# Peptides against a protein of PDB entry 4Y8H: the designs that were tried, part 13

Target 1, 222 residues: chain A of PDB entry 4Y8H
Amino acid sequence: TTIVGVKFNNGVVIAADTRSTQGPIVADKNCAKLHRISPKIWCAGAGTAADTEAVTQLIGSNIELHSLYTSREPRVVSALQMLKQHLFKYQGHIGAYLIVAGVDPTGSHLFSIHAHGSTDVGYYLSLGSGSLAAMAVLESHWKQDLTKEEAIKLASDAIQAGIWNDLGSGSNVDVCVMEIGKDAEYLRNYLTPNVREEKQKSYKFPRGTTAVLKESIVNICD

## One batch from the design tools (peptide; made by RFdiffusion4, then SolubleMPNN)

Design b1_p30_6_s4 (from b1_p30_6, 23 letters changed)
Fold by OpenDDE base, seed 5:
Structure b1_p30_6_s4 (fold): chain B 222 residues (1-222), chain A 30 residues (1-30)
Amino acid sequence: as target 1 above (222 residues)
Amino acid sequence: PVITGKAFNEAEIAELEAARAAAAAAALAA
């Protein structure tokens, strides 16, 4: 997995690859690793796919209830705190590594959470097995005051670095853009750099390529 | 079918999630 988050001048972008693996096997070529916690708060998940999905759904439900009870738009820091407390309670047994991002009435936010409930904050973040490949791109090309378009490009380039250099990452780039004062833009398969080309060679031989050398009819009913 | 390469708003995301849930339920029933 390669997941990234990038802050820009008016919001935050998260991106992910779309490969799921079971050991050496590609289980899914086009899995979704971007999860909605609330309309304007999204999470990218690395680690155990079931755990990342389950924990984000649980916190999403609790954030919705909290928002309804308080009559307030949900805050990214509230989601962060709920995720942190939940993951800490399970002492790292929930294999969820998360980049949590969003916009709320206090602005745009970008955080990371590790399975033991440690949290970090930054203008750009990467997690997963492809995180070092992604971080090499982020460290090389990140600048302050990125535009939306520059941030989408940077995030996508960082995910592509994971796709090309990490065995655990592959297929497509998913993006979610959360801009202040706008709806979240979920760009499913924003890039599809691994479209399978048609096979140049056919292994279909014409009938008769293997000659029948001998035929025998055996009665199999006693 | 998840339409690839488009931006989805909240309503379209909810429809996609509902379609995914239905597909997952159908896959578990099969």
Scores: peptide ipSAE 0.006, ipTM 0.272, DockQ to the pose 0.014
Fold by OpenDDE base, seed 2:
Structure b1_p30_6_s4 (fold): chain B 222 residues (1-222), chain A 30 residues (1-30)
Amino acid sequence: as target 1 above (222 residues)
Amino acid sequence: PVITGKAFNEAEIAELEAARAAAAAAALAA
């Protein structure tokens, strides 16, 4: 997995690859690793796919209830705290590594969470097996005051570095853009750099292509 | 249908999630 988050001047973008693996097996070529916690709060998940999905759904439900109870729009820091406390309670047994991002009435936010409940803050972040490949791109090209378009490009280039250089990453780039004062833009398969070309050759051989090398008739009854 | 390369609002995302759930259920029933 390669997941990234990048802050820009008016919001935050997260991106992910779309490969799911089971050891050496590609289980899914086009899985969704971007999860909605609330309309304007999204996360990207690495680690155990079931755990990332389940924990984000659980916190999403609790955030909705909390929003209704407090009569307030959901805050990214509330989601962060709920995720952190939940993961810490399970002492890393929930294999979720998350980049949490969003916009709320307090502005735009970007955080990471590890399975043991540690959290980081940054203007750009990467997690997963492809995180070093992604970080090489981020460290090379990140600047302050990114535009939306520059941040989407930077995030997608960082995911592509994972796709090309990490065995655990592959296929497509998913993007979610959360801009202040706008709805979230979920760009499913924003880039599809691994589209299979049309088969140039047919493996359908004519009948009789396999030669019979030997035929023997054996009487089984005396 | 997985719509690719398009920005989706919340309603479109909910439809996508429902379509994914239906596809997953169909794959499990298959």
Scores: peptide ipSAE 0.007, ipTM 0.283, DockQ to the pose 0.014
Fold by OpenDDE base, seed 1:
Structure b1_p30_6_s4 (fold): chain B 222 residues (1-222), chain A 30 residues (1-30)
Amino acid sequence: as target 1 above (222 residues)
Amino acid sequence: PVITGKAFNEAEIAELEAARAAAAAAALAA
């Protein structure tokens, strides 16, 4: 897995690859690793796929109830705190490594969370087996005051570095853009760099194309 | 299914990220 988050002038972008693995086997070529916690708060997940999905759904439901109870839009820091406390309670047995990002009435936010409940803050972040490949791109090309388009490009280039260089990463690039004052833009399969070309020839041959070199009839019943 | 490829890589990545976060925090304090 390669997951990234990048802050820009008016919001935050997260991106992910779409390969799922079971040891050396590709289990899914086009899995979704971007999860919605709330309409304007999304996360990217690495680790155990079931744990990342289940924990984000649980916190998403509790954030919705909290928003209704408080009559307030959900905050990224509230989701962060709920995720952190839940993961810490299970002492790393829930194998969820998350980049949590979003926009709320306090602005744009980008955080990471590890399975033991540690949390980090940054302008750019990467997690997963492809995180080193992604971080090499991020460290080389990140600057302050990124535009939306520059941030999407940087995030997608960082995911591609994971796709090409990490065995645990592959196939496509998914993107989610969260801009202040706008709806979240979920760009499923924003890039599909691994689409195979059409087969140049059909391998469907007429009957009789293979010559019979020898025939023998053997009676096997007396 | 594991979406990161290898579980042991997550621990090494977490350690590297923690070291980077500590280095970044030290650089900001510096």
Scores: peptide ipSAE 0.007, ipTM 0.205, DockQ to the pose 0.076; fails the geometry check
Fold by OpenDDE base, seed 4:
Structure b1_p30_6_s4 (fold): chain B 222 residues (1-222), chain A 30 residues (1-30)
Amino acid sequence: as target 1 above (222 residues)
Amino acid sequence: PVITGKAFNEAEIAELEAARAAAAAAALAA
């Protein structure tokens, strides 16, 4: 997995690759690693796919209830605290490594959470097996006061570094853009750099290409 | 349905999630 987050002048972008793996096997070529906690708070997940999905759904439900109870838009720091406390309670046994990002009435936010419940803050972050490949791009090209378009490009370039250089990453780039004063823009398969070309050879053979050497009809109704 | 290169707002995301949940339920029932 390669997941990234990048802050820009008026919001935050998160991005992810779409490869799921089971050891040496590609389990899914186009999995979704971006999860909605609330309308304007999204996370990217690395680690155990089921744990990342389950924990984000659980916190999403509790954030919705909290928002209804308080009559307020949910805050990214509230989601962060709930995730942190939940993960810490399970002492790293929930294999969720998250980049949590969003916009709220206090502004735009970008955080990371590790499975033991430690949290980091930054203007750009990367997690997953492709995180070093992504970070090499981020460190080379990040600047202050990024535009939305520059941040989407930077995040996408960082994910592509994971796709091309990390065995655990691959296929497509998903993006979610959270801009202050706008709805979140979920860009599923924003880039599809690994479209399979048509096979040059057909493996469809005419009837009779394989000779029938023996036929037997067995009645199974005795 | 393969969702390619489309931006979704909150309402469209909710519809997609509902459609995915329905498809997953149908796949488990088959």
Scores: peptide ipSAE 0.007, ipTM 0.286, DockQ to the pose 0.014

Design b1_p30_7_s4
Fold by OpenDDE base, seed 2:
Structure b1_p30_7_s4 (fold): chain B 222 residues (1-222), chain A 30 residues (1-30)
Amino acid sequence: as target 1 above (222 residues)
Amino acid sequence: GSAAAAAARRRAAEEEKRRREEEERRRREE
């Protein structure tokens, strides 16, 4: 997995690849690693797919209830704290590594959370097996005061670095853009760089043809 | 009796399928 987050002048973008694996096997080519916690708070997950989904759904439900109870827009730091406390309680047994991002009445936020409940903050972050490939792109091209378009490009370039250089990452780029004063833009399959071209050869053989895979001549006469 | 037993077997097979799909999902790394 490669997941990234990038802050820009008026918001935050998160992006992910779409490969899931089971050891050496590609289990899914087009999984969704971007999860909605609330309308304007999204999470990218790495680690165990079921754990990332389950924890983000649990916190999403609790944030919704809290928002309804308080009559307030949910805050990214509230989601962060709930995720942190939950992951810490399970002492890393929940294999969830998360980039949490969003916009709220206090502004735009970007955080990471590790399985043991440690948290980090930055203007750009990467997690997953492709994180080093992504971070090499982020460190090389990040600048202050990114535009929305520059941040989407930077995030997608960083994910593509994971797709091309990490065996655990692949297929497509998903993006979610959270801009202050706007609705969140979830861009499923924003890039599809690995679309298989149409097969140049038809493997339609005439009915009754069998491919000769091996021929062996055995002398039966001694 | 046979229809109820067939319905119970179908439910058990669907539940086993769901459990296997959930176990496979738990073994997926992202």
Scores: peptide ipSAE 0.192, ipTM 0.560, DockQ to the pose 0.011; fails the geometry check
Fold by OpenDDE base, seed 5:
Structure b1_p30_7_s4 (fold): chain B 222 residues (1-222), chain A 30 residues (1-30)
Amino acid sequence: as target 1 above (222 residues)
Amino acid sequence: GSAAAAAARRRAAEEEKRRREEEERRRREE
């Protein structure tokens, strides 16, 4: 897996590849690694697919109940704290590595969480087996005051670096954009760089391209 | 008795870790 998050001037973008593996086998070519915690808080997951989905759904349900009870919009830091406490309680036995991002009344936020419940904060982050390939792109091209379009491009370029250089990453790029004062924009299969195109080369050679040095006819019917 | 119990707990934790890593490898990874 390759997952990334990038902050921009008015929000945050997360992106993911769409390959799922089972050891050396590609199990799914088009899995969804972007999960909705709340309308404006999304998560990208790496590690065990079932654990990433289950933990994000559990925290999503608890955040919804908390929002209804408090009559307040969900905060990204509340989702982060709940995820951190849950993962720490299980001491890395839940194989979930998460990038948590969103917008709330306090602004835009981007965090990462490891399976043992450690957390980081940054303007750009990458996780998964493709994280080093993605980070090489992020470190090379990240700048302050990114536009929405520049941040989507940077995140997508970082995921493509994972797709092409990491065996655990592949197929398509999914994107979710969370801009302040707007609804979240989930862009499923934003890029499909591995679509099989028509073969550019014909391997039909004219007769006489190779000299026939010897011919033998064997009758196989007795 | 305490050293043998600590060694047994370490072996049980290592066997449980190996069982989890094998169960994770049977799951879909992302």
Scores: peptide ipSAE 0.144, ipTM 0.499, DockQ to the pose 0.019; fails the geometry check
Fold by OpenDDE base, seed 3:
Formats: sequence, structure tokens, C-alpha cells
Structure b1_p30_7_s4 (fold): chain B 222 residues (1-222), chain A 30 residues (1-30)
Amino acid sequence: as target 1 above (222 residues)
Amino acid sequence: GSAAAAAARRRAAEEEKRRREEEERRRREE
């Protein structure tokens, strides 16, 4: 997996690859690693797919209830704290590594969470097996005051670095953009660089047909 | 007796299949 988050001037973008693996096997070519906690708070997950989905759904439900009780838009720090407390309670037995991002009445936020409940804050972050490949791109091209378009490009370039250089990463790039004062833009399959072309040959032959695999005419000039 | 035993074997096989599919899903690393 390669997941990234990048802050820009008016918001935050997260991105992910779409490969799921089971050891050396590609289990899914187009899985969704971007999860909605609330309308304006999204996360990217690495580690155990079932654990990332389950923990984000649990916190999403708790955040919805909290928002209803408080009559307030949910805060990214509230989601972060709930995730942190839950993961810490399970002492890393929940294999969830998350980049949590969003916008709320206090502004735009970007955090990471490790399975033991440690948390980091930054302007750009990467997690997963492709995180070093992604971080090489982020460190090389990140600047202050990124535009939305520059941040989407930087995040997608960082995910592509994971796709090309990490065995655990692959297929497509998903993006979610959270801009202050706007709805979240979930861009499923924002890039599809690995489109399978049509096979030049069909393996469907009538019964009794032997396929000619190769024909070579050799002119033997004596 | 035989129909109930066949139903119990089918249920056990379906539960084992579901357990394997869930273990496989849990072993998906992203």
C-alpha cells in the first residue's frame, strides 16, 4: 500500500493506490483505501484491510452520534482522539495505519495514526509499504502554499512512485480533496495508468482446432 | 436423522468456508 496526505493553501488532499495483496498474491486490483469518517473527514488506510475498514466505520458512527448530540460539525481532532484511544486500547492488535484528514470549523487538518495509537502531524505524510517511494517524491517537490491542483498532482505523483517501486502497491490512484467551505471531492480512480489492453489473440477455438502458435518461413538458399 | 446430519455437515462446511474467506480477508495487506 501507498497512502499520502498533502496540505494545500485552502484544504487537504489524501490519495491511495488500489492494490490489495495477500502475501505474494494480488487479491484485489481496485480496492478502495479511502474511507469516509464524516462528510468532510476522510482517511486513507494501510495494514489489515478489514481492520482499517472496521475501525473507520466504528469511529464514523461515533462521530455521527457525537455531531447529533453536540449540534456541531465534527472536528478532525475528535476523530483522531477516538481513533487513537481505540487503537491504543487494543495495543496494536488492530492492524490499522491511517492518514486522517479533513476540514472543520477550525480549518484543515492532516494527521497520521499508527496501530499502537501514536499520532503525527505534518504538511505532508506517507504510510504503507510504498511510503518511502512516496516520501522521496514529497520531499523533492513539496513547497509551502500549494494550490489545490499542485497538491492533487503532488499526491498522485507520490502514489505513482509507490505503484512503480513497491510490490505491495499498484493499479490505480484514488484521491479525496477536502477544501474549506466546499464538499469533499472523492475522485475514485483519478488515475488509471494500468488499463489492460485487449488480448491480441483469443484462446476460444472450435473443438478439434489446434492453434498455430508460430509460423516461420525459412528460405534455405542452397 | 440422515437429513439432519447432512444439514449439519452443510452448515459446518459453510461456516468453515466463511471462516476461511474471513481469514483470507484479514490477511489482505494494503
Scores: peptide ipSAE 0.087, ipTM 0.456, DockQ to the pose 0.012; fails the geometry check
Fold by OpenDDE base, seed 1:
Structure b1_p30_7_s4 (fold): chain B 222 residues (1-222), chain A 30 residues (1-30)
Amino acid sequence: as target 1 above (222 residues)
Amino acid sequence: GSAAAAAARRRAAEEEKRRREEEERRRREE
């Protein structure tokens, strides 16, 4: 997996590849690794697919309840704290590695969470088996005051670096854009770089294109 | 007796299938 997050001037972008693996086997070519915690808070998951989905759904449900009780838009730091406490309680037995991002009344936020409940903050982050390939792109091209378009490009270029260089990453690029004062924009399959072109040529050769060099008829019934 | 035993075997097979599908889902790495 390759997952990334990039802050821009007015929000945050997260992106992911779409390959799921079972050891050396590609289990799914087009899995969704971007999960909605709330309308304006999304996460990207790496590690065990079932654990990333289950933990994000659990926290999403509890954040919704908390939002209803408080009559307030949910905060990214509240989701982060709930995820952190849950993962720490299970001491890394939940194989979830998350980039958590969003917008709230306090601004735009980008965090990472590891399976043991450690948390990081940054302007750009990468996780998963493709994280080093992604980070090479991020470190090379990140600048302050990115536009939305520059951040989407940077995030998608970083995911493509994972797709091309990491065996655990592949297929498509999914993107989610969370801009202050706007709805979240979920761009499923924003890039599909591995689409096989239609076979331009029929491999139907005319009869007689290949010379018969030898024919042997063997009767199998005595 | 035979119908109840067949129903019990079907339930056990569905539960084992569900357990295998959950174990396979847990073995997917992303």
Scores: peptide ipSAE 0.193, ipTM 0.548, DockQ to the pose 0.011; fails the geometry check

